# Peptides against a protein of PDB entry 3J47, part 22

Target 1, 121 residues: chain A of PDB entry 3J47
Amino acid sequence: IRLTNQLKSLKGLQSKLKDVVEYLDKVINKELPINHTILGKLQDVFNLLPNLGTPDDDEIDVENHDRINISNNLQKALTVKTNDELMVIYISNLVRSIIAFDDLIENKIQNKKIQEQRVKD

## One batch from the design tools (peptide; aimed at target 1 L24 L39 L42 F46)

Design b2_p20_1_s1 (made by RFdiffusion4, then SolubleMPNN; from b2_p20_1, 11 letters changed; failed a check: too like the target's own chain)
Amino acid sequence: KDLLDKLKKVVEETLKVLKE

Design b2_p20_1_s2 (made by RFdiffusion4, then SolubleMPNN; from b2_p20_1, 13 letters changed)
Fold by OpenDDE base, seed 2:
Structure b2_p20_1_s2 (fold): chain B 121 residues (1-121), chain A 20 residues (1-20)
Amino acid sequence: as target 1 above (121 residues)
Amino acid sequence: DKLLEELLKVVQETLDILKS
């Protein structure tokens, strides 16, 4: 009974992973639009994977080398995407700060002109 | 694009491990 339930749960997980592969293939092929919520949840799942890029120094199994490379490439791709998103946020905040500064300058210029007019009357 | 490709690789690898 317990073993049969574990095998059923594993088969259910395998089916769900297959559905995720089929979804990612359709997104890569532009058959489906990118859903940022689904991608965020996938990123959360991969962030829960053990960091395969820490060599615990005691067995260089050649089979682990490919897994380490895939994990490192994913981590690099995540870092690049995060940096691009942070750059967009930074630029947006910089532009808002420049606009606010320009408005402040224009307000000071207008106030100076009003004061100069009041001294001539 | 690169992120989606790397995500696909890790998911496919995980699926292959569960099939073995």
Scores: peptide ipSAE 0.024, ipTM 0.544, DockQ to the pose 0.128
OpenDDE base, seeds 1, 3, 4, 5: peptide ipSAE 0.022, 0.020, 0.018, 0.018; ipTM 0.499, 0.495, 0.475, 0.459

Design b2_p20_1_s3 (made by RFdiffusion4, then SolubleMPNN; from b2_p20_1, 11 letters changed)
Fold by OpenDDE base, seed 1:
Structure b2_p20_1_s3 (fold): chain B 121 residues (1-121), chain A 20 residues (1-20)
Amino acid sequence: as target 1 above (121 residues)
Amino acid sequence: DKLLKELKKAVEETLKILKQ
């Protein structure tokens, strides 16, 4: 009974992971739009995987080497994506600050011109 | 594109580990 329930739960997890792969294929092939909420939840699930990235000595089990490579490649892809997003946010804020500074200069020039006219009248 | 491919690969390798 306990072993049969564990096997049923594992088969249920395997089916759900297969459905996630099929979803990611449809998104890669542009058959479905990117859902950022689904993508964010998948990233959160993989960020909760134990960071298997300290080789403390003794026994490279083939299973540990594959898990280390998965975590390292995904973390590198997440870091690059985060850096690109932060760069776009930084540039957008810089452009907004330049526009606001130009508007401030124009407003100061107009106010100075109005004051110089009022002193001549 | 790169992130989606790495996520797909991570799910596929997780699925492979669950079959062993």
Scores: peptide ipSAE 0.054, ipTM 0.620, DockQ to the pose 0.125
OpenDDE base, seeds 2, 3, 4, 5: peptide ipSAE 0.044, 0.035, 0.026, 0.017; ipTM 0.607, 0.581, 0.583, 0.414

Design b2_p20_1_s4 (made by RFdiffusion4, then SolubleMPNN; from b2_p20_1, 13 letters changed)
Fold by OpenDDE base, seed 1:
Structure b2_p20_1_s4 (fold): chain B 121 residues (1-121), chain A 20 residues (1-20)
Amino acid sequence: as target 1 above (121 residues)
Amino acid sequence: KGLLEQLLKAVEETLKVLKE
């Protein structure tokens, strides 16, 4: 019973990972739009993955070493890409805030000048 | 410090980080 439940859970995880890969392939092929919420959740999952790249000195067959390196490179590439995208969004929001503030200051200056003219008349 | 000055400083700091 316990082993069967563990195997079922592992098969369920494998199916979900396959669905994620299929989704990512469709996004790469431009068949589906990029969903930033899904990508963010995927990154959270990757950040929670144990660093497979600590070579604890135990007999990791050459095949496992290559898979570990590929996984780490993919994780790093995804992290860098997202950081760059977030930086662009951040700068865009800062620029919008500066423009909006400048417009408010200009409007206040104009309103003050109009009031000063009305008091002189 | 005015809000505009703080925003400009944040932009400058961000641009500095991007250049490094």
Scores: peptide ipSAE 0.046, ipTM 0.721, DockQ to the pose 0.013
OpenDDE base, seeds 2, 3, 4, 5: peptide ipSAE 0.040, 0.026, 0.040, 0.044; ipTM 0.704, 0.647, 0.694, 0.701

Design b2_p20_2 (made by RFdiffusion4)
Pose (drawn by RFdiffusion4):
Structure b2_p20_2 (pose): chain A 91 residues (1-28, 36-48, 72-121), chain P 20 residues (1-20)
Amino acid sequence: IRLTNQLKSLKGLQSKLKDVVEYLDKVIHTILGKLQDVFNLNNLQKALTVKTNDELMVIYISNLVRSIIAFDDLIENKIQNKKIQEQRVKD
Amino acid sequence: TEEEIEKAKEIIEKLEEFLE
């Protein structure tokens, strides 16, 4: 789902670029200003990425913890299944 | 008009770089 959403966003840019190229050819405004703003707003993320890296580490650790908890419950389920099997054999 | 064309060209170049 996230991927489809990202693609839609990129699609708009692609189409928007084509339109802009055609517009320029024809010319040979507010949208242009807006685009410039967006440009000014990955390069900048480079410095900002430094911080993101730290936060990514924290969210990785959280995911690991959740995986451990899921493994614990999984072991319990497996034990219950084994007990059920033993009871069936006895029967 | 010449200024608008220059600005539009710059924006196109930036868009092309981003999308490549």

Design b2_p20_2_s1 (made by RFdiffusion4, then SolubleMPNN; from b2_p20_2, 14 letters changed)
Fold by OpenDDE base, seed 3:
Structure b2_p20_2_s1 (fold): chain B 121 residues (1-121), chain A 20 residues (1-20)
Amino acid sequence: as target 1 above (121 residues)
Amino acid sequence: KEELIKLMQKVIEQMKKLLS
């Protein structure tokens, strides 16, 4: 029962992350306008993720030492296959943020498809 | 597991491209 629920939750997360990828591709391609509310929620998600170092991160202020330690522990949990429990905690926080804007992403993609169809007709 | 990590890495890469 517990393992089946974790697998179902993980499949749900994978679907929602695909919807986020599709949304970001449409924004990059200028098919959709930038939505600062969606981007702010994605930034909150990424602030919980490890900085997968860009070589230019020489200006991360030392005042977030606790966030850096949590970030490094998550990086280690994602890169080192050995800590599935920490990965589940961070995935749960990621899922909470994604659920908060998933309906907004889908509504924007659908509304754009409807507008493009109405301009062709 | 591996597919989820690849998907998260893709989201991060797209977000970096949008913020740059």
Scores: peptide ipSAE 0.030, ipTM 0.589, DockQ to the pose 0.094
OpenDDE base, seeds 1, 2, 4, 5: peptide ipSAE 0.024, 0.025, 0.023, 0.023; ipTM 0.556, 0.577, 0.600, 0.566

Design b2_p20_2_s2 (made by RFdiffusion4, then SolubleMPNN; from b2_p20_2, 11 letters changed)
Fold by OpenDDE base, seed 1:
Structure b2_p20_2_s2 (fold): chain B 121 residues (1-121), chain A 20 residues (1-20)
Amino acid sequence: as target 1 above (121 residues)
Amino acid sequence: KEELIRKMQEVIEQMKKFLS
């Protein structure tokens, strides 16, 4: 009973992984528009995967080296993308803070000018 | 205006440090 349930859950996971691959192929082929929310969730899944790039020292099969290299390239691509997204958010917040500061300075200059005019009248 | 330019320059310098 437990083994059959584990096999059923594993088959269910394999089906979901196949659906993700089919979705990615359709996006690559431009059959579907890029959905940033799906790509973000896919990134979260990869960030939760153990780093496939630490070979436990006991099976350096040549086939594992190619899989490790593919995994490391994917992790690097995800890190670069995350860095670029964080940079855009940072710049956007910084520009908003600069505009808000300029408006504050202009308001302060206007208020000072109004006070100086009231002291002259 | 000069203070805005100074802040924009500080932003650009922080961006350069982030890209390096």
Scores: peptide ipSAE 0.023, ipTM 0.593, DockQ to the pose 0.012
OpenDDE base, seeds 2, 3, 4, 5: peptide ipSAE 0.022, 0.022, 0.021, 0.021; ipTM 0.547, 0.593, 0.590, 0.567; seed 2 fails the geometry check

Design b2_p20_2_s3 (made by RFdiffusion4, then SolubleMPNN; from b2_p20_2, 11 letters changed)
Fold by OpenDDE base, seed 2:
Structure b2_p20_2_s3 (fold): chain B 121 residues (1-121), chain A 20 residues (1-20)
Amino acid sequence: as target 1 above (121 residues)
Amino acid sequence: KEKLIEEMQKVIEQLEKFLS
């Protein structure tokens, strides 16, 4: 029961993150205007992220600087900050932030689909 | 602004990958 509920919660979070990616893609592709409210909420999410840009000093090589570093620093920040309590607090705040604007994202995507249908008719 | 959105998207995609 507890494990099944955790898996459902993780799947729900994954779905919401997918909606955020879809929204950001539509904004990058100029399909949607930049919404400063959504962008501000995303910035709040990123401010709750452990700083992905601090390698604590000690050793590993300078070649391949943009995709591997954020993944390794996120994994390292999530693994080195295995203070499970801080990670749980972080994830809880992240989840709350995503839930708080998910309805706004979905509403914007739906409104765009409705407008595109009206232009084709 | 566009560069910031692209950077934000990369971080979200990595969070999705971590949760998968």
Scores: peptide ipSAE 0.041, ipTM 0.592, DockQ to the pose 0.284
OpenDDE base, seeds 1, 3, 4, 5: peptide ipSAE 0.033, 0.039, 0.040, 0.037; ipTM 0.602, 0.593, 0.626, 0.621

Design b2_p20_2_s4 (made by RFdiffusion4, then SolubleMPNN; from b2_p20_2, 13 letters changed)
Fold by OpenDDE base, seed 2:
Structure b2_p20_2_s4 (fold): chain B 121 residues (1-121), chain A 20 residues (1-20)
Amino acid sequence: as target 1 above (121 residues)
Amino acid sequence: KEKLIQQMQEVIEQLKKLLS
């Protein structure tokens, strides 16, 4: 009973992974629009995967080398994309801070000009 | 002070253009 339930759960996971691959192929082929929410969730799943690129030093056969390279290339590509997205967010927050600082300087200059006018009257 | 504000405004407009 327990082993049969585990095998059923694993088959269900395999089916869901196949559906994700088919979705990604449709997105690559421009048959479906890019959904950033789905891609973000997929990225979260990949970030939770153990680093498939740390071979513990025990005998990985030559046939697994291509899968490890694909996983490492995918992790690198996701890391670059994440860094670019974080950079855009950082720059956006920096720009907002600069605008707020400019408004503060302009307000101080206007207040000073008003005080200088009141002293001349 | 006014020249510095003008330079900051130009940088802000360039940054807005890069973020659009």
Scores: peptide ipSAE 0.024, ipTM 0.573, DockQ to the pose 0.010
OpenDDE base, seeds 1, 3, 4, 5: peptide ipSAE 0.020, 0.021, 0.020, 0.021; ipTM 0.524, 0.523, 0.492, 0.523

Design b2_p20_3 (made by RFdiffusion4)
Pose (drawn by RFdiffusion4):
Structure b2_p20_3 (pose): chain A 91 residues (1-28, 36-48, 72-121), chain P 20 residues (1-20)
Amino acid sequence: IRLTNQLKSLKGLQSKLKDVVEYLDKVIHTILGKLQDVFNLNNLQKALTVKTNDELMVIYISNLVRSIIAFDDLIENKIQNKKIQEQRVKD
Amino acid sequence: DNEELIEFTKEIIEQLEEIL
C-alpha cells in the first residue's frame, strides 16, 4: 500500500514535468513558483539524515524487542500443541 | 519579462529532469 501511494506521488511529478515542458514550448506562473519552493525544500536530507540514522537505529532495536516477545509466545503455543498431541496419544 | 520567465521555467525543468 505504501508503495502504491509513493508511485502515485511520483506519477504526479512525472505528468507535471511533461506539462511544464509543453507549457514552456508554447510560451516560446503560480505553479512554477510552487515548484521552486518544493525544490528548495535528498540533498538537504543528507545532513538531516545524520539524525535520522540515529532514530532508525532506535526503531530497529524496538523491532528486535518485539520479535523476541513474539518468539516467546510462539514457544508457549508450541508447548501447548505438544501437550495436546500427547493427550490424544493417551486416549 | 518573457525572456526571464522562459529562463526560470527552463531551470525548473532541468531540476525536475534531474530528479526524474

Design b2_p20_3_s1 (made by RFdiffusion4, then SolubleMPNN; from b2_p20_3, 13 letters changed)
Fold by OpenDDE base, seed 2:
Formats: C-alpha cells, structure tokens, sequence
Structure b2_p20_3_s1 (fold): chain B 121 residues (1-121), chain A 20 residues (1-20)
C-alpha cells in the first residue's frame, strides 16, 4: 500500500513536470506570454528541493546531490538575471538623478540672471 | 522512475535558463 501510493505520487509529479516543460516551450516559442508569477512559483519549488530530504536512508545522498545541483544551477541563472534587472533599475534611477540635478542647475542659473537684472534697475 | 523525474527536472531548469 505505501509503495503503490509513492509510485502514484511520483507519476503524478512527473506528469506535472511534463506539463511545466510544455508550458515553458510555448513561452520560449512566443506562443504564450511570459508569466512571472509562474516562473516565481517554479523558482520556489526548485529552492525547496534541498529541503525535501527527510534525513534517514543511505539512498538519499545521490538524489539530494542531483537535486541540490539542479537548484544551485537554477539559483545561479536567476541571480544573473536579477543582477541585470537591478542594473537597469540602477541606471534608470541614476538618469532620474542626473535630470533632477540638471533642472537644479538651470533653476540656479535663472535665479542668478533675475538677481543681476534687479541690481541694474 | 526517479532518474526520469530528475532528468525531467533538469530539462525544466535548462528551459528556464533559456527564458532568463
């Protein structure tokens, strides 16, 4: 009974992973729009893989090592993307700060011209 | 069955890397 339920659960998980792969292929092929909520949920699942080991049986080390490598490879890819997205946000904030600084310089130049006119009158 | 599951998880990760 326990083994049959584990095999049924494993087959159910394999089917769901197949559906996820088919979804990702449709997104890669531009047949579907990118859904960041789905990608975030997939990230959460892969980040939990190292924690899905109950510590009791000598068969766990090989399966955990492969799951850890999968999770680490995904985390590394997501970290690179996050750094590129953060760089775009940083540049956008830098440009806004430069514009605001330029506006401040122009306002100071205009105020100086107004003061110089008032001293000549 | 477990090895095929691991292989399918790796396929998902490689597709996610191509989307990133």
Amino acid sequence: as target 1 above (121 residues)
Amino acid sequence: EKEELIKKMQEVVEKMKKLL
Scores: peptide ipSAE 0.022, ipTM 0.475, DockQ to the pose 0.122
OpenDDE base, seeds 1, 3, 4, 5: peptide ipSAE 0.019, 0.018, 0.019, 0.019; ipTM 0.509, 0.498, 0.531, 0.508

Design b2_p20_3_s2 (made by RFdiffusion4, then SolubleMPNN; from b2_p20_3, 13 letters changed)
Fold by OpenDDE base, seed 4:
Structure b2_p20_3_s2 (fold): chain B 121 residues (1-121), chain A 20 residues (1-20)
Amino acid sequence: as target 1 above (121 residues)
Amino acid sequence: SKKKLIEEMQKVVEKLKELL
């Protein structure tokens, strides 16, 4: 149940990101006007994201065998924990931002389709 | 699934770069 819900949530987020890409493509192609509210929210999101390293950077390979003295293990554990907590906060804010403007994107796309249909009629 | 999420986020970043 918990794993299935996490997978469903992740798939939902992925779908919303695809909607964002589609929106940006339409803006680039001048099919939709630039929406500064959407862009501002996207900027806020990306400013909170850790550097999107390579997809393999999810393995923080602690394999940098820096000879972390025992004192460094606690600092590293605290730093890792803090980084993980911050990352969770950033991802949570990202998700909230995406949810907050995804409906706006969909509404803009829908409104454009309605306008195009009205011009064809 | 996490990898796919990151890939979509990277696409968003690239599209933003194209827009700027």
Scores: peptide ipSAE 0.032, ipTM 0.542, DockQ to the pose 0.063
OpenDDE base, seeds 1, 2, 3, 5: peptide ipSAE 0.029, 0.027, 0.023, 0.020; ipTM 0.527, 0.515, 0.500, 0.525

Design b2_p20_3_s3 (made by RFdiffusion4, then SolubleMPNN; from b2_p20_3, 9 letters changed)
Fold by OpenDDE base, seed 4:
Structure b2_p20_3_s3 (fold): chain B 121 residues (1-121), chain A 20 residues (1-20)
Amino acid sequence: as target 1 above (121 residues)
Amino acid sequence: DKKELIEKMQEIVEKLKELL
């Protein structure tokens, strides 16, 4: 029961991240106009991410770094011995920001559909 | 500038999605 609820919550978060990617794709493809409010909320999400970009400068070497370093940085964020409680607070704030961002995307998509209908009438 | 920022944001979100 507890593990199945955690897995369901994680799958829910994964779905919300997918909706964010699909929004960014539509903006890149010029199917949607650039919304500065949405981009500002996405920047707020990234500013709440623990610094994914400092390996402490003590391990040199080798060419398979992008998937292993991001998995190791999120796993290092989840597993390294500096205050699991602060990390849970940061993740909780990140998840809240992603949910609020997804709700903003959906509201803006709906508002665009309403405007496109009003221009056809 | 703005396009490159959006492309970088997308890459980070895709990387986060692969970890979940």
Scores: peptide ipSAE 0.027, ipTM 0.517, DockQ to the pose 0.305
OpenDDE base, seeds 1, 2, 3, 5: peptide ipSAE 0.027, 0.021, 0.025, 0.019; ipTM 0.494, 0.473, 0.635, 0.489

Design b2_p20_3_s4 (made by RFdiffusion4, then SolubleMPNN; from b2_p20_3, 11 letters changed)
Fold by OpenDDE base, seed 4:
Structure b2_p20_3_s4 (fold): chain B 121 residues (1-121), chain A 20 residues (1-20)
Amino acid sequence: as target 1 above (121 residues)
Amino acid sequence: DKEKLIEEMQKVVEKLKELL
């Protein structure tokens, strides 16, 4: 019973990993637009993966070292992209706040001119 | 930056295909 449940859970994980590979392949082939929300969730999954960068020093097969380097390079590339995206969002929100402040100042100036005209009539 | 991200994504996709 426990072994059958573990095998079923592992098959479920393998199916989900296949769905992710098929999605990434479609994005690489430009069949799908890059969805920033999905890339952010993939980054969260890679950040939740137990540090692939520390196999305990007792079984470094050359194949594991290449997998670790590829994972670390992807994590770095994803982190740089997310930092640039967060900076663009921050600048966009700052510009929107400045425009909204300018509109508020112009509205106050117009309201003041209307009040000063009503006091002269 | 974007081209380097795509290249590293390709390497990971190929490595994941070898595990499936």
Scores: peptide ipSAE 0.026, ipTM 0.558, DockQ to the pose 0.071
OpenDDE base, seeds 1, 2, 3, 5: peptide ipSAE 0.024, 0.023, 0.025, 0.019; ipTM 0.550, 0.530, 0.539, 0.553

Design b2_p20_4 (made by RFdiffusion4)
Pose (drawn by RFdiffusion4):
Structure b2_p20_4 (pose): chain A 91 residues (1-28, 36-48, 72-121), chain P 20 residues (1-20)
Amino acid sequence: IRLTNQLKSLKGLQSKLKDVVEYLDKVIHTILGKLQDVFNLNNLQKALTVKTNDELMVIYISNLVRSIIAFDDLIENKIQNKKIQEQRVKD
Amino acid sequence: ELVDELKDKVEEANEILEEQ
């Protein structure tokens, strides 16, 4: 789902570029200004990425902890299944 | 490449509009 959403966003840019190129050919405004703003707003993320790296590490650790918890419950489930099998054999 | 191309076209459009 996230991917589909990202593609939709890129699609708009692609179409928007084509429109802009055609517009320029024809000319040979507010949208242009807006685009410029967006441009000014990965390059900048480069410095900002430094911080994001730290945060990504934290969210990786949290995911690891969750995986451990899930493994614990999984072991319990496996034990219960084994007990059920033993009871059936006895029967 | 797509964003650069768009930025170039925006700059060109602004230059042409200033000249006009």

Design b2_p20_4_s1 (made by RFdiffusion4, then SolubleMPNN; from b2_p20_4, 12 letters changed; failed a check: too like the target's own chain)
Amino acid sequence: GLLEKLKKVVEQYNEVLKKL

Design b2_p20_4_s2 (made by RFdiffusion4, then SolubleMPNN; from b2_p20_4, 11 letters changed)
Fold by OpenDDE base, seed 2:
Structure b2_p20_4_s2 (fold): chain B 121 residues (1-121), chain A 20 residues (1-20)
Amino acid sequence: as target 1 above (121 residues)
Amino acid sequence: GLLKELEDVVNQANEVLKKL
């Protein structure tokens, strides 16, 4: 009973992983729009995976080395892409804050000119 | 001027965000 339930749960996980792969293939092929919520959840899954490429296990057989390298390269590529996206958001917010500050300065200059004109009339 | 260049950067950043 316990082993059968574990095997059923593992088969259910395998099916969900297949559905994720099929989704990613459709996104790569431009058949579906990119969904940031799904990609963010996928990144969360990758961040929960052990770093299979920490050099502290000197006993990983050469046949697993290619899968580990692919996983690490994918994690690194996803991390770089996420950092670039966050940098663009940060720069956009910084620039919006500078524009709002410039508008505030211009509004203060205009209000000062209006007040100086009212004192002359 | 500087304001227009900043607006262009915001617009470019927003277009990148739409493509992501």
Scores: peptide ipSAE 0.038, ipTM 0.649, DockQ to the pose 0.015
OpenDDE base, seeds 1, 3, 4, 5: peptide ipSAE 0.029, 0.025, 0.026, 0.032; ipTM 0.631, 0.603, 0.615, 0.645

Design b2_p20_4_s3 (made by RFdiffusion4, then SolubleMPNN; from b2_p20_4, 13 letters changed; failed a check: too like the target's own chain)
Amino acid sequence: DILQKLKEVVEKLNKVLKEL

Design b2_p20_4_s4 (made by RFdiffusion4, then SolubleMPNN; from b2_p20_4, 11 letters changed)
Fold by OpenDDE base, seed 3:
Structure b2_p20_4_s4 (fold): chain B 121 residues (1-121), chain A 20 residues (1-20)
Amino acid sequence: as target 1 above (121 residues)
Amino acid sequence: DLLEKLLKVVEEYNKVLEEL
């Protein structure tokens, strides 16, 4: 019973992360306007998360060196100690923030589709 | 740059969640 509820919650999180990827792709492709409120809060969430990325490829702007050292020390602490408990806390904060944006992202995508239909008619 | 970095982080978290 506990494991089934955890797996259901994790699948729900994965679906919401896919909705965020689809939103970011549409913003990059200029299909949607930049929403600074969504992007600012996503940045605040990811600044609290360990960097999971390998340090291979793309220009380290020297102005973030202290934040990168804290992120790399946290990543190294999470990878060297199997600290699945801290990953669950970070995932829980990510979920809470994504749920707060889900309705806003979906409403912006739908409103754009409705406007594009009205221009073709 | 910033949007691409944000996208890369989201994709990597999604990959880790697929491996769990």
Scores: peptide ipSAE 0.023, ipTM 0.572, DockQ to the pose 0.057
OpenDDE base, seeds 1, 2, 4, 5: peptide ipSAE 0.022, 0.023, 0.022, 0.021; ipTM 0.571, 0.560, 0.563, 0.566

Design b2_p20_5 (made by RFdiffusion4)
Pose (drawn by RFdiffusion4):
Structure b2_p20_5 (pose): chain A 91 residues (1-28, 36-48, 72-121), chain P 20 residues (1-20)
Amino acid sequence: IRLTNQLKSLKGLQSKLKDVVEYLDKVIHTILGKLQDVFNLNNLQKALTVKTNDELMVIYISNLVRSIIAFDDLIENKIQNKKIQEQRVKD
Amino acid sequence: EREELIEFTQEIVEQLEESL
């Protein structure tokens, strides 16, 4: 789902570029200003990425903890299944 | 004004083409 959403966003840019190129050819305004703002707003992320890296590490650690908890419950389930099998054999 | 507009629009096109 996230991917589909990202594609929709890129699609708008692609179509928007084509429109702008055609518009320029014809000319040979507010949208242009807005686009410039967006441009000013990856490059900048470069410096900001430094911080993001730290935060990504923390979210990785959290995921690892969750995986461990899920494994624990999984072991319990497996033990219960084994006990059920033993009871069936006895029967 | 038209020439300034063309130049500005070209810059935007270039930025868009470099980014996409």

Design b2_p20_5_s2 (made by RFdiffusion4, then SolubleMPNN; from b2_p20_5, 12 letters changed)
Fold by OpenDDE base, seed 5:
Structure b2_p20_5_s2 (fold): chain B 121 residues (1-121), chain A 20 residues (1-20)
Amino acid sequence: as target 1 above (121 residues)
Amino acid sequence: DKEELIKLLQKVVDQMKKFL
């Protein structure tokens, strides 16, 4: 009973990892837009991967050291990419806020000119 | 108003240039 439940939970996790890979492939192929909430959750998962791949300091097989270096380089590359994407979004939102503020100023200037004309007539 | 907005925009651009 306990072993069957653990195997069922592991198969459920494997299915979810497959769903994530299929999503990433669709995003890479530009079939789906990037979802930043999914990317943030993926970053959290990748931040936990190096902690799962460090054997306690007593069994550094050369194959594990290369896998750890690849996982750390992948984690660093994903963190940098996510920071660059978040920076582009931040800049885009800031530019939109500034345009909306300039439009508000221009509308206030126009409304003031219309009021000053109505007081002269 | 427009001159103050330009000064704010310039500060934002100068901050962005520190991250590049």
Scores: peptide ipSAE 0.022, ipTM 0.395, DockQ to the pose 0.011
OpenDDE base, seeds 1, 2, 3, 4: peptide ipSAE 0.021, 0.020, 0.020, 0.021; ipTM 0.452, 0.408, 0.413, 0.407

Design b2_p20_5_s3 (made by RFdiffusion4, then SolubleMPNN; from b2_p20_5, 11 letters changed)
Fold by OpenDDE base, seed 5:
Structure b2_p20_5_s3 (fold): chain B 121 residues (1-121), chain A 20 residues (1-20)
Amino acid sequence: as target 1 above (121 residues)
Amino acid sequence: SKEELIKELQEVVKKMQELL
C-alpha cells in the first residue's frame, strides 16, 4: 500500500515534469511568450537542486585510526542523517515548486485559449 | 485527472513531513 502510493505519486511527478518540458519547448520555439513569474518559479526549483549533490564529504582523510573511527562513524551517521533530513525538505519544496509552476502553466494556456477564441469572434 | 495527480503529490509531501 505505501509503496504503491509512492509509485503513483512518482508517476504524477513525472507527468508534471513532462508538462514543464513541453512548456519550455514552446517558449524556446517562440510559440509562447516568456513569463517572468513562471521563470521565477522555475528558478526556485533549480535553486533547490544543489542540495542533492554532495557525495564529496566522503574524502575526510581518516589519518587518525582507532578511537577516531567511532567518532567518524558517529559523525558520518549524523551527517548522513542530516543529509537525509535535508533531502526530504528539499524534495518537499521541489514538489511544491513544481505544483505551483504547473498551475501557472495551466493558467497561461487557458488564458491564451480564451484570447484566441475572442479574436475569432 | 491532473487534479488527482496534484492531490497525490500533496499527499507525498504530507507523508514526507510526517517523517520529519
Scores: peptide ipSAE 0.027, ipTM 0.600, DockQ to the pose 0.020
OpenDDE base, seeds 1, 2, 3, 4: peptide ipSAE 0.020, 0.020, 0.028, 0.020; ipTM 0.517, 0.523, 0.587, 0.530; seed 3 fails the geometry check

Design b2_p20_5_s4 (made by RFdiffusion4, then SolubleMPNN; from b2_p20_5, 12 letters changed)
Fold by OpenDDE base, seed 5:
Structure b2_p20_5_s4 (fold): chain B 121 residues (1-121), chain A 20 residues (1-20)
Amino acid sequence: as target 1 above (121 residues)
Amino acid sequence: DKKKLIEELKKVVEKLKELL
């Protein structure tokens, strides 16, 4: 009873992973638009995976080398995406700061002109 | 970048599916 329920739950997880692969294939093939909410949730799942990219120095099996390469490539792809997202946020904040500074300069120039007019009258 | 991320996500999901 307990083992059969665990096997049923594992088969249910395997089916859901299959549905995720089929979704990712359709997105790669441009058959479906990229859903950022689905990709974000997938990233959260992968951030919870054990780091498969550090060989504990005691079992370099050829099957572990492919897993290590896939994990390292994913970690690199996640790091690049995170850096690009942080760069966009940084540029957006820099542009907002420049606009706010320009508005402050314009307001100071206008206030100076108003004061110079009041001293001539 | 987004395409490469999706391709690497796919490879990990396929590998997880092979382990189950």
Scores: peptide ipSAE 0.038, ipTM 0.578, DockQ to the pose 0.261
OpenDDE base, seeds 1, 2, 3, 4: peptide ipSAE 0.031, 0.037, 0.035, 0.018; ipTM 0.551, 0.577, 0.542, 0.390

